# Ledger of designs, part 55: peptides against a protein of PDB entry 5ONS

Target 1, 181 residues: chain A of PDB entry 5ONS
Amino acid sequence: MFKKFDEKENVSNCIQLKTSVIKGIKNQLIEQFPGIEPWLNQIMPKKDPVKIVRCHEHIEILTVNGELLFFRQREGPFYPTLRLLHKYPFILPHQQVDKGAIKFVLSGANIMCPGLTSPGAKLYPAAVDTIVAIMAEGKQHALCVGVMKMSAEDIEKVNKGIGIENIHYLNDGLWHMKTYK

## One batch from the design tools (peptide; aimed at target 1 W39 R83)

Design b2_p30_2_s2 (made by RFdiffusion4, then SolubleMPNN; from b2_p30_2, 14 letters changed)
Fold by OpenDDE base, seed 1:
Structure b2_p30_2_s2 (fold): chain B 181 residues (1-181), chain A 30 residues (1-30)
Amino acid sequence: as target 1 above (181 residues)
Amino acid sequence: MEEKEKKENEEAFKEAEELAKEGEELLKKL
């Protein structure tokens, strides 16, 4: 989603949200990520304005105090930013790729099944379309936010093709955006 | 608690930035 994203070229505008919209978004976030509920007032304090940074290709980034929290495309599901996910690693279920897959993930490549079934990888139960944090062998922080294109069971069984779609990764355009006020 | 959380977050950010830098170097080698 952000492989060729540049803040200067791809950001259209920033809009402050009204209270009712913020409430709706908070509810959606809790529905998607039930474990976030106790933390949501810390992540999105009631006193702080919530903004949407509107980007090209119907990308929207939810921000509070300049921090990039979540993003979505075409009003689809919200994804946490890696920066938020590093603070709150429990927001997403995890998958772990082997060391050899790291460079490919960081190039924006989709995660192939062998990178999830090999020694050093860890594949956890997850259904198709589950948003997941991609961890790496020997690293503590997520490299990528992805979407399961196959179930964990099918990844193990078939062990061929795209297991996880790469959505957002370290050093992509969203990562480099850092903050937006 | 707040100060501890802040420190943990700072450490997490540091590791993430280091990982990002490592990633950049890896990408240069591709």
Scores: peptide ipSAE 0.113, ipTM 0.663, DockQ to the pose 0.110
OpenDDE base, seeds 2, 3, 4, 5: peptide ipSAE 0.111, 0.103, 0.119, 0.085; ipTM 0.651, 0.645, 0.660, 0.643; seed 4 fails the geometry check

Design b2_p30_2_s3 (made by RFdiffusion4, then SolubleMPNN; from b2_p30_2, 12 letters changed)
Fold by OpenDDE base, seed 3:
Structure b2_p30_2_s3 (fold): chain B 181 residues (1-181), chain A 30 residues (1-30)
Amino acid sequence: as target 1 above (181 residues)
Amino acid sequence: KEKKEEEENKKAFEEAEELAEEGKKILEEL
């Protein structure tokens, strides 16, 4: 989603959200990520304005105090930014790729099934379309946010093709934005 | 080019560590 993304070229505008819209978004976030509920008041304090940065390709980034928290495309599900996920690593279920997959993931490549079934990888139960944090062998922090294109069960059985779609990764265009005020 | 990418990746993981440490502090305060 952000492989060729540049803040200067791909951001169109920024809007401040009304209270009613913010409430709706918070409810949606709790529905998508139940574990976030106790932390949502710290992530999105009631006193702080919530903004949406509108980008090309129908990308919207939810921000508070310049911090990039969540993003979505075409009014689809929200994804946490890696920066938020590093602070709250429990927001997403995890999958772990092997060491050899790291360079490919960090180039924006989708995660192939063998990278999730090989020695050094760890595949945990997850349904198709689940948003997941991608961990790597020998690394402590998520390097990617992805979407399961196959269930964990099917990844193990088929072990061929795209297991997880790469949505956001370290050093992509979203990562390089850092903040937006 | 690969060396530069590796250095950039290293820096990104260092930033991730800083964010994770900030997160730990938040979790401990609640």
Scores: peptide ipSAE 0.590, ipTM 0.910, DockQ to the pose 0.898
OpenDDE base, seeds 1, 2, 4, 5: peptide ipSAE 0.570, 0.576, 0.589, 0.561; ipTM 0.905, 0.907, 0.910, 0.905

Design b2_p30_2_s4 (made by RFdiffusion4, then SolubleMPNN; from b2_p30_2, 8 letters changed)
Fold by OpenDDE base, seed 4:
Structure b2_p30_2_s4 (fold): chain B 181 residues (1-181), chain A 30 residues (1-30)
Amino acid sequence: as target 1 above (181 residues)
Amino acid sequence: SEEEKKKEIEEAFKEAEELAEEGKKLLEEL
């Protein structure tokens, strides 16, 4: 989603959200990520304005005090940014790729099944279309946010093709954006 | 404590930056 993304070229505008819209978004976030509910007041304090950074290709980034929190495309599901996920690693279920897969993930490549079933990888139960945090062998924090293109069970059984779609990764355009006010 | 949480976050960001840098190096080797 952000492989060719550049803040200067791909951001269109930024709008401040009304309280009613913020409430709706918070409810949606709780629906998508039930574990976030106790933390939502810390992530999105009531006193702080919430903004949407509108980008090309119908990408929207939810921000508070310049911090990039969540993003979505075409009013689809919200994804946490890696920066938020590093602060709150429990927001997403995890999958772990082996050491050899790291360079490919960080190039923006989708995660292939063997990278999730090989020694050094850890594959946890997850349904297709689940948004997941991609962990790396020997690392404690996520290097990528992805979407399961196969269930964990099918990844193990089939063990070929794209297991997880790479959505947001370290050193992509969103990562380099850092903040936006 | 709040201080412990702050340190944890700082460590997380540090590891992330290190991993990002490692990734860059790995990509350069391809």
Scores: peptide ipSAE 0.351, ipTM 0.845, DockQ to the pose 0.072
OpenDDE base, seeds 1, 2, 3, 5: peptide ipSAE 0.326, 0.343, 0.301, 0.157; ipTM 0.835, 0.842, 0.820, 0.665

Design b2_p30_3 (made by RFdiffusion4)
Pose (drawn by RFdiffusion4):
Structure b2_p30_3 (pose): chain A 181 residues (1-181), chain P 30 residues (1-30)
Amino acid sequence: as target 1 above (181 residues)
Amino acid sequence: EEIEKVKFALEGELTDEEREVLEEVLEKLE
């Protein structure tokens, strides 16, 4: 979603949200990520203004104190940014690719099933369309936010095709936009 | 499992801010 994204060519503007809208978004975040509920006062303090950074192709980025928290396209599901995920790694279920796939996902490639079924990889049960944190064999931090395109069981069996869609990866355009200011 | 994930994340390279937030979250979870 952000492979060729930068602030100049992709950010149209930034709107500050009213209280009515903030509560609605928080509710959606709760519905989508149940375990995030105890942590929202910390992630989105009552005191701080909440802004949406509007981007081309109807991408929205939720910001608090200039920190990028979540993003979505159209009115689709929210995804945590990798920076937020690094601070709260339990927000998402995990999938671990083998170390050989790291170079490909850091270049924006989708995750193929061999990257999840090979030794060094760890594949956990997941239904299709689940938003997952992509972990790397031998690495402590997530490197990609992905969406299951095939269920985990199908990935083990079919073992060919895109297993996980690469949505956001380390040092993509979104990662380079460290803060909005 | 959340605790394990936080502890595991603390083993990696971190910024001062990330470390502070993870340690605080870990304390609240424990």

Design b2_p30_3_s1 (made by RFdiffusion4, then SolubleMPNN; from b2_p30_3, 8 letters changed)
Fold by OpenDDE base, seed 3:
Structure b2_p30_3_s1 (fold): chain B 181 residues (1-181), chain A 30 residues (1-30)
Amino acid sequence: as target 1 above (181 residues)
Amino acid sequence: KEIELIENALKGELTEEEREVLEEVLEKLK
């Protein structure tokens, strides 16, 4: 989603959200990420305005005090930014890729099934379309935010093709955006 | 090239948290 993303070229505008809209978004976030509820007031303090940075390709980035928190495309599900996920790693269920897959993930490539079933990888139960954090063995910080294109069960059985779609990865355009006020 | 990108990023102005993230990734890439 952000492989060729550039803040200067791909950001259209920024709007401040109304209180009612913010409440709705918070409810959506809790629904998507139940574990975030106790932390939501810290992540999105009530006193702080919430903004949406509108980008090309129907991408919207939710920001508070300039920090990029979540993003979505075409009003679909919200994804946490890696920067937020690094602070709150429990927001997403995890999947662990093998060492060999790391360089491809960091190039924006989708995660192939063998990279999730090989030695060094760990595949945890997850349904198709689940938003997941892509981890490396023994590391605490996610490399990538992805979406399960196959269930964990099917990944193990088929073990071929795209297992997880790469949505946002370390050092992509969104990562380099850092802040927006 | 990913290693080089991360190494270059580590030369910039980073928060401690950002540095830790990049160092973890770099360690795993090597």
Scores: peptide ipSAE 0.380, ipTM 0.865, DockQ to the pose 0.047
OpenDDE base, seeds 1, 2, 4, 5: peptide ipSAE 0.361, 0.356, 0.041, 0.365; ipTM 0.859, 0.854, 0.568, 0.860

Design b2_p30_3_s2 (made by RFdiffusion4, then SolubleMPNN; from b2_p30_3, 8 letters changed)
Fold by OpenDDE base, seed 2:
Structure b2_p30_3_s2 (fold): chain B 181 residues (1-181), chain A 30 residues (1-30)
Amino acid sequence: as target 1 above (181 residues)
Amino acid sequence: KEIELLKNALKGELTDEERKVLEEALKKLE
């Protein structure tokens, strides 16, 4: 989603959200990420305005105090940014790729099944379309936010093709955006 | 489900800060 993203070229505008909209978004976030509820007031303090950075290709980034928290496309589900995920790693279920897959993930490539079933990888139960954090063997921080294109069960059984779609990865255009005030 | 998620996350390599956050989250749910 952000492989060729550039803040200077792809950001259209930034708007401050109304209270009612913020409440709706918070409820949606809790629904998507139940574990975030106890932390949501810390992540999105009531006293702080919530903004949406509108980008090309119908991408929207949710921000508070300049911090990029979540993003979505075409009013679909919200994804946490890697920066938020690094602070709150429990927001998403994890999948771990082997060392060999790291370079491909960091190039924006989708995660192939063998990278999730090989020695050094760890595959956890997850249904199709689940948003997941991609961890790596020997790495402490998530490398990528992805979406399961196959269930964990099917990844293990089929062990061929795209297991997880790469949505947002370290050093992509969103990562380099850092902040937006 | 959430408890399981946190426990699984704790199995990975984490920074001290990440571990602390996860442990605190787990404590709140137990």
Scores: peptide ipSAE 0.024, ipTM 0.597, DockQ to the pose 0.244
OpenDDE base, seeds 1, 3, 4, 5: peptide ipSAE 0.021, 0.018, 0.019, 0.022; ipTM 0.545, 0.382, 0.409, 0.562

Design b2_p30_3_s3 (made by RFdiffusion4, then SolubleMPNN; from b2_p30_3, 11 letters changed)
Fold by OpenDDE base, seed 1:
Order: C-alpha cells, then structure tokens, then sequence
Structure b2_p30_3_s3 (fold): chain B 181 residues (1-181), chain A 30 residues (1-30)
C-alpha cells in the first residue's frame, strides 16, 4: 500500500474529526481489535483532537498529536501503523517469518508460504483476511503488517503461493512519515 | 543486520556510524 508512497506527493489534506465521528471510530477499533480497549484512552486521549490525513488512492491515516496510529483504504478495515504496533504489539495476532524472508518483506514483497512453514518461522492459527503482525525470528519488533490470504491451515497444507499480503512494512512510505501535524 | 539496527534505532541506541550504515542499507531496499 505504501511501497511508492511519499508524504509530499501523496498526502492531500488533513481534517480534524468531530466528536461523534471519533466515537464511531473508537467503537470500530474496539470491534476490530478487542484487546485494545483498555489502552484506547491512552492511545487516543479524550482531550486530544483526532485527525485524518487524507492521501491519494483513498488512503486515510488516523492521527493524534501528530502520531500516526491507524490507516485504512476506501473506508475498509483499520490497520495499525508499525509505529503504534511497536508500542502495543498485542494489537494484532502474530505470524513469524524465517530469517531468509526478512529482506523480501522489507522490499514490500508478499509473504510466500514457505517463509511461514520453514524452520525459524512460526505459523499461528488465523483465518483468511485476518490482519496480522509479521515478526521475524529473534526480533522483538514487527517488520510488517499484513493480511492472511490463506488460512494458517491451508498455508501449512498447500505451502505454495502467497500466504500473507504485505500491506505496510518497515522503511516504506508510511514508516518514513514518522509524524504528521 | 539491518533489522537489528532498526530496532536499536527505535531505542535511540545507534552511533552515527551505525546510522549511516543503516541508512545506506535501507536505501537499497527502496
């Protein structure tokens, strides 16, 4: 989603959200990520304005105090930014790729099944379309936010093709935004 | 190696030299 994304070229505008919209978004976030509820007031303090950075290709980034928290495309599901995920790694279920897959993930490539089934990888139960954090062997921080294109079960059985779609990865255009006020 | 530097960078633990190495490596990934 952000492979060729550039803040200067791809950001259109930024709008401040009204209270009712913020409430709706918070409810949606809790629905998507139930475990976030106890932390949501810390992530999105009531006293702080919530903004949406509107980008090309119908991408929207949810921000609070300049911090990029979540993003979505075409009003689809919200994804946490890697920066937020690094602070709250439990927001998403995890999948772990082997060491060899790291460089490909960081180039924006989708995660192929063998990278999830090989030694050093760890594949956890997850249904198709589940938003997941991509971890790497021996590393603490997520490398990527992805979407399961196959169930974990099918990844193990078929072990061929795209297992997880790469949505947001370290050093992509969104990562380089860092903050936006 | 690059991911390790990234993780350390997030914690503010990189030297200037290490930052340069990381930046160079990351440019190659773009």
Amino acid sequence: as target 1 above (181 residues)
Amino acid sequence: KEIELLERALEGELSEEERKVLEEALKKLK
Scores: peptide ipSAE 0.030, ipTM 0.608, DockQ to the pose 0.039
OpenDDE base, seeds 2, 3, 4, 5: peptide ipSAE 0.021, 0.025, 0.019, 0.022; ipTM 0.507, 0.632, 0.363, 0.559

Design b2_p30_3_s4 (made by RFdiffusion4, then SolubleMPNN; from b2_p30_3, 11 letters changed)
Fold by OpenDDE base, seed 3:
Structure b2_p30_3_s4 (fold): chain B 181 residues (1-181), chain A 30 residues (1-30)
Amino acid sequence: as target 1 above (181 residues)
Amino acid sequence: KEIELLKQALKGELSEEEREVLEKALKELE
């Protein structure tokens, strides 16, 4: 989603959200990520305005005090940014790739099944279309936010092809954006 | 395409280990 993303070229505008809209978004976030509820007031303090940065390709980034928190495309599901996920790693279920897959993930490549089934990888139960945090063998912080293109069960059985789609990865255009006020 | 993606990644915040991995990958493609 952000392979060629550039803040200077791809950001259209930024709007401040009304209170009612913020409440709706918070409810959506809790629905998607139930574990976030106790932390939501810390992540999105009631006293702080919430903004949406509108970008090309129908991408929207949710921000508070300039921090990039979540993003979505075409009003689909919200994804946490890696920067938020690094602070709250429990927001998403995890999948772990082996060391050999790291270089490909960091180049924006989709995660292939063998990188999820090999020694050093850890594959946890997850249905297709589940948003997941991609961890790496020997790494503490998530390398990528992805979407399961196959169920964990099918990844194990088939062990070939794209297992997880790479949506947002470390050092992509969104990562480099860092903050926006 | 992949070369450009790797070059872009190398501009980011990386640990020494991550940088080495990307640099090696870049060299293999060039």
Scores: peptide ipSAE 0.019, ipTM 0.485, DockQ to the pose 0.026
OpenDDE base, seeds 1, 2, 4, 5: peptide ipSAE 0.014, 0.014, 0.014, 0.016; ipTM 0.361, 0.384, 0.421, 0.450

Design b2_p30_4 (made by RFdiffusion4)
Pose (drawn by RFdiffusion4):
Structure b2_p30_4 (pose): chain A 181 residues (1-181), chain P 30 residues (1-30)
Amino acid sequence: as target 1 above (181 residues)
Amino acid sequence: MEEEVEEMEEEFEEMEEEVEEMEEEVEEME
């Protein structure tokens, strides 16, 4: 989603949200990520204004104190930014690719099933369309936010095709936009 | 019921500590 994204060519503007809208978004975040509920007062303090950074192709980025928290396209599901996920790794279920796939996902490639079924990789049960944190064999921190395109059981069996869609990865255009200011 | 509340409080405290540590790690990396 952000492979060729930068602030100049992709950010149209930034709107500050009213209280009515903030509560609705928080509710959606709760529905989508149940375990995030105890932590929302910390991530989105009552005191801080909440802004949406509007981007081309109907991408929205939710910001608090200039920190990028979540993003979505159209009115689709929210995804945590990798920076927010690094602070709260438990927000998402995990999938671990083998170390050989790291180079390919850092270049924006989708995750193929061999990257999840090979030694050094760890595949956990997941239904299709689950938003997952991609972990790397031998790495402590997540390097990609993905969406299961095949269920985990299908990935073990079919073992060919895109297993996980690469949505956001380390040092993509979104990662480079450290803060909005 | 009281024991379950105490267990939930202990798990939350442990998670809070872990979140603080991870925030420090993120600051160091940046």

Design b2_p30_4_s1 (made by RFdiffusion4, then SolubleMPNN; from b2_p30_4, 17 letters changed)
Fold by OpenDDE base, seed 5:
Structure b2_p30_4_s1 (fold): chain B 181 residues (1-181), chain A 30 residues (1-30)
Amino acid sequence: as target 1 above (181 residues)
Amino acid sequence: SKEEEEKKKKELEELEKLVKKLLEEVEKLE
């Protein structure tokens, strides 16, 4: 989603959200990520304005105090930014890729099934379309936010093709966009 | 071509090294 993204070229405008809209978004976030509820007031304090950065290709980024928290495309689900996920790693279920897959993930490539079933990888139960954090062996912080294209069970059985779609990865255009006020 | 493949491989390796450093920075801030 952000492989060729550049803040200067791809951001169109920024709007401050009304209180009613913020309430709706918070409820949606809790539905998508139940574990975030106890932390939501810390992530999105009531006293702080919430803004949406509108980008090309119908991408919207939710921000508070300049911090990029979540993003979505069109009216799809919200994804946490890697920067938020690094602070709150429990927001997403995890999957771990093998060592050989790391460099490809960091180039924006989708995660192939063998990279999730090989020695060094750890594949945890997850349904299709689940938003997941992609972890590397021995690392505490996620290197990618992805979406399951196959269930974990099918990845193990088929072991061929794209297992997880790469949505947001370290050093992509969104990552380079550190803050926006 | 083989040359293009080698160039891509090298670029990926360099990117991996860069991101590794970034990850380490994030981890150190904890």
Scores: peptide ipSAE 0.122, ipTM 0.626, DockQ to the pose 0.021
OpenDDE base, seeds 1, 2, 3, 4: peptide ipSAE 0.117, 0.115, 0.116, 0.115; ipTM 0.613, 0.614, 0.615, 0.614

Design b2_p30_4_s2 (made by RFdiffusion4, then SolubleMPNN; from b2_p30_4, 17 letters changed)
Fold by OpenDDE base, seed 3:
Formats: C-alpha cells, structure tokens, sequence
Structure b2_p30_4_s2 (fold): chain B 181 residues (1-181), chain A 30 residues (1-30)
C-alpha cells in the first residue's frame, strides 16, 4: 500500500474530525481490535483533536497530535501503523517469519507460505482476512502489518502461495512519513 | 467469574508494563 508512497506527492489534504465521527471511529476500532479498548483513551485522548490525512489511492490516515495511528483504504478496515504497533504490540495477533524472509518483507513482498512454516517461523491460529503483525525470529518489533490471505491451518496444509499480504512494512513510505501536523 | 477477573487484571498489568517500556524506547529513538 505504501511501497511508492511519498508524503509530498501522495498527501491530498488533512481534515479535523467532528466529535461524532471520532466516536464512531473509536467504536469501530474497539470492534476490530477488542484488546485496544483499555488503551484507546491513551492513544486517542478525548482532549486532543483527531485528524484524517487524505492520500491518493483512497488512503486515509488517522492522526492525533501529529502521530500516525491508523490507516485505511477505500473505507475498509483500519490498520494500525507500525509506529503505534511498536508501542502497543498486542493490538494485533502475531505471525513470525523466518530470518531469511526479513529482507523480502522489508522490500514490500507478500509473505509466502513456506516463510511461515519453515524453521524459525511461528504460525499462530488465525482466520483468513485477519490483520496481523509480522514478526521475525530474533526481532522484537513488528516488521510489517499484513492480512492473512489463507487461514493458518491452510498455510500449514497447503504450504504454497501467498499466505499473508504485505500492507505496511518498516521503511516504506508511511514509515518515513513519521508525523503529520 | 472471580478467576476470570483476576486473569484480566493480570493481563492488564502486564500490558501496562509493556507499554511503559515501549514508550520509553520510542522516546529514546525520537
């Protein structure tokens, strides 16, 4: 989603959200990520305005005090940014790729099934379409936010094809955006 | 029910500790 993203070229505008819209978004976030509920007031303090940075390709980024928190495309599900996920790693279920897959993940490549079933990888139960944090052996912080294209069970059984779609990864355009005020 | 509440409290405590640690790390990186 952000492989060729550049703030200067791909940001269209920024709008401040109304209170009612913010409430709706918070409810949606709790629905998507139940574990975020105790932390939502810390992540999105009531006193702080919430803004949406509108980008090309129908991408919207939720920001609070310049921090990039969540993003979505075409009004689909929200994804946490890696920067938020590094603070709150429990927001998403995890999958772990092997060490050899790291360089490919960091190039924006989708995660193939063998990279999730090989030695050094860890595959945790997850349904198709689940948003997941991609970890790697020997790394403490998530490398990528992805979406399960196959269930964990199917990844293990079939072990061919794209297991997880790479949505946002370290050093992509969104990562380099850092802040937006 | 009481056991579930205890587990939830323990989980929240662990999460708080983790978040505090992570926030410190992020602040150091910024």
Amino acid sequence: as target 1 above (181 residues)
Amino acid sequence: EEEEKKLEEELLKKQKELVEENLKKVEELE
Scores: peptide ipSAE 0.409, ipTM 0.825, DockQ to the pose 0.772
OpenDDE base, seeds 1, 2, 4, 5: peptide ipSAE 0.402, 0.401, 0.395, 0.405; ipTM 0.825, 0.823, 0.822, 0.824

Design b2_p30_4_s3 (made by RFdiffusion4, then SolubleMPNN; from b2_p30_4, 16 letters changed)
Fold by OpenDDE base, seed 4:
Structure b2_p30_4_s3 (fold): chain B 181 residues (1-181), chain A 30 residues (1-30)
Amino acid sequence: as target 1 above (181 residues)
Amino acid sequence: EEEEERKKKEELEKLKKEVEKRLEEVEKLE
């Protein structure tokens, strides 16, 4: 989603949200990520305005105090930014790729099934379309936010094709967009 | 109910401590 993203070229506008809209978004975030509920007031303090940064290709980034928290495309599901995920790693279920897959993930490549079933990888139960944090062997922090294109069970059985779609990865255009005030 | 509530509070407190440690680590990296 952000492989060719540049803040100067791809950001269109920034809008401060109304209280009613913020409430709706918070409810949606809790629905998508139930574990975030106890932390939501810390992530999105009531005293702080919530903004949406509108980008090209119908991408929207949710921000508080300039911090990039979540993003979505075409009013689809919200994804946490890697920066938020590093602070709150439990927001997403994890998958782990082997050391050999790291360079491909960091190039924006989708995660192929063998990279999730090989020695050094760890595949955890997850349904198709689940948003997941991509961890790597020997690394502490998530490298990527992805979407399961196959269930974990099917990845193990079929072991061919795209297992996880790469949505947001370290050093992509969104990562380099550190803040937006 | 009281025991379940106590257990939930204890689990939440453990998670809070873990998150606080993680936040400190991330802040040091930035």
Scores: peptide ipSAE 0.079, ipTM 0.615, DockQ to the pose 0.880
OpenDDE base, seeds 1, 2, 3, 5: peptide ipSAE 0.027, 0.028, 0.026, 0.026; ipTM 0.586, 0.540, 0.540, 0.550

Design b2_p30_4_s4 (made by RFdiffusion4, then SolubleMPNN; from b2_p30_4, 16 letters changed)
Fold by OpenDDE base, seed 2:
Structure b2_p30_4_s4 (fold): chain B 181 residues (1-181), chain A 30 residues (1-30)
Amino acid sequence: as target 1 above (181 residues)
Amino acid sequence: KEEEEEKKKKELEELEKLVEENLKKVEALE
């Protein structure tokens, strides 16, 4: 989603959200990420305005006090930014790729099944379309936010093709934005 | 083709180094 993304070229505008819209978004976030509920007031304090950074390709980034928190495309599901996920790693279920897969993940490549079934990988139960944090062998911070294109069970059984779609990865265009005020 | 593959490999290695530096920065903030 952000492989060729550049803030200067791909950000269109930024709008402050109405209270009613914020409430709706918070409810959606809790629905998508139940574990975030106790932390949501810390992440999105009531006193702080919530903004949407509108980008090309129908991408929207949710921000509070300049921090990039979540993003979505075409009003689809929200994804946490890696920066938020690093602070709250429990927001997403995890999958772990082996060391050999790291370079490909960081190039924006989708994660192939063998990278999730190798000895250095750890594959946890997850259904298709689940948004997941991609961890790496020997690393404590998520390298990528992805979406399961196959269930964990099918990844193990089939062990061929795209297991997880790479949505947002370290050092992509979104990562480089850092903040937006 | 081989030269292109080597170039790609080098680019990926440099990217990994950059990301590792970013990870260190994140860790320092913890």
Scores: peptide ipSAE 0.042, ipTM 0.506, DockQ to the pose 0.021
OpenDDE base, seeds 1, 3, 4, 5: peptide ipSAE 0.027, 0.033, 0.031, 0.041; ipTM 0.571, 0.582, 0.551, 0.590

Design b2_p30_5 (made by RFdiffusion4)
Pose (drawn by RFdiffusion4):
Structure b2_p30_5 (pose): chain A 181 residues (1-181), chain P 30 residues (1-30)
Amino acid sequence: as target 1 above (181 residues)
Amino acid sequence: VEEEAWELFEENQKLTNEELEEKVLKEYDL
């Protein structure tokens, strides 16, 4: 989603949200990520203004104190930014690719099933369309936010095709936009 | 996986966002 994204060519503007809208978004975040509920007062303090950074192709980035928290396209599901995920790794279920796939996902490639079924990889049960944190064999921190395109069971069995869609990866355009200011 | 995520959470709370970002990028040789 952000492979060729930068602030100049992709950010149209930034709107500050009213209280009515903030509560609605928080509710959606709760519905989508149940375990995030106890942590929202910390992530989105009552005191701080909440802004949406509007981007081309109807991408929205939720910001608090200039920190990028979540993003979505159209009115689709929210995804955590990798920076927010690194602070709260439990927000998402995990999938671990083998170390050989690291170079490909850092270049924006989708995750193929061999990257999840090979030794060094760990594949956990997941239904299709689940938003997952992509972990790397031998690495402590997540490197990609993905969406299951095939269920985990199908990935084990079919073992060919895109297993996980690469949505956001380390040092993509979104990662380079450290803060909005 | 859940235990590891919680351990990582506690560890990462001791760092600023800048320090955490530098640590993560260093870990991936970026």

Design b2_p30_5_s1 (made by RFdiffusion4, then SolubleMPNN; from b2_p30_5, 11 letters changed)
Fold by OpenDDE base, seed 2:
Structure b2_p30_5_s1 (fold): chain B 181 residues (1-181), chain A 30 residues (1-30)
Amino acid sequence: as target 1 above (181 residues)
Amino acid sequence: MEAQQLELMKENAKLSDEELEELVLKEYDL
């Protein structure tokens, strides 16, 4: 989603959200990420305005105080940014790739099944279309946000092809955006 | 939330955004 993303070229505008819209989004976030509820007031303090950065390809980035928190495409599900996920690693269920997969993930490649089933990888139960944090062998912080293209069960059984779609990864265009005020 | 995640959160909370960024980048040799 952000492999060729550039703030200067791909951001269209930024809007400050009305209170009612913010409330709706918070409810959506809690529905999608139930574990975030106790932390949401810390992540999105009531006193702070919430903005949407509108980008090309129907991408929207939710920001508070310039911090990029979540993004979505075509009003689909919200994804946490890696920066937020590093602060709150529990937001997404995890999958762990092996050491060898790291360089490919960091190039924006989709996560292939063998990288999730090999020694050093850890594959946890997850259904198709689940948004997941991609962890790596020997690392503490997520390197990627992805979407399960196969269930964990099928990844283990089939063990070939794309297991997880790479949506957002370290050092991509969204990562380099850092803040937007 | 797992205990390990809670501890990581606490440790990361001691860092500025910039420090956390640098930590993660170094972790991945970037």
Scores: peptide ipSAE 0.778, ipTM 0.970, DockQ to the pose 0.662
OpenDDE base, seeds 1, 3, 4, 5: peptide ipSAE 0.778, 0.778, 0.777, 0.777; ipTM 0.970, 0.971, 0.970, 0.970

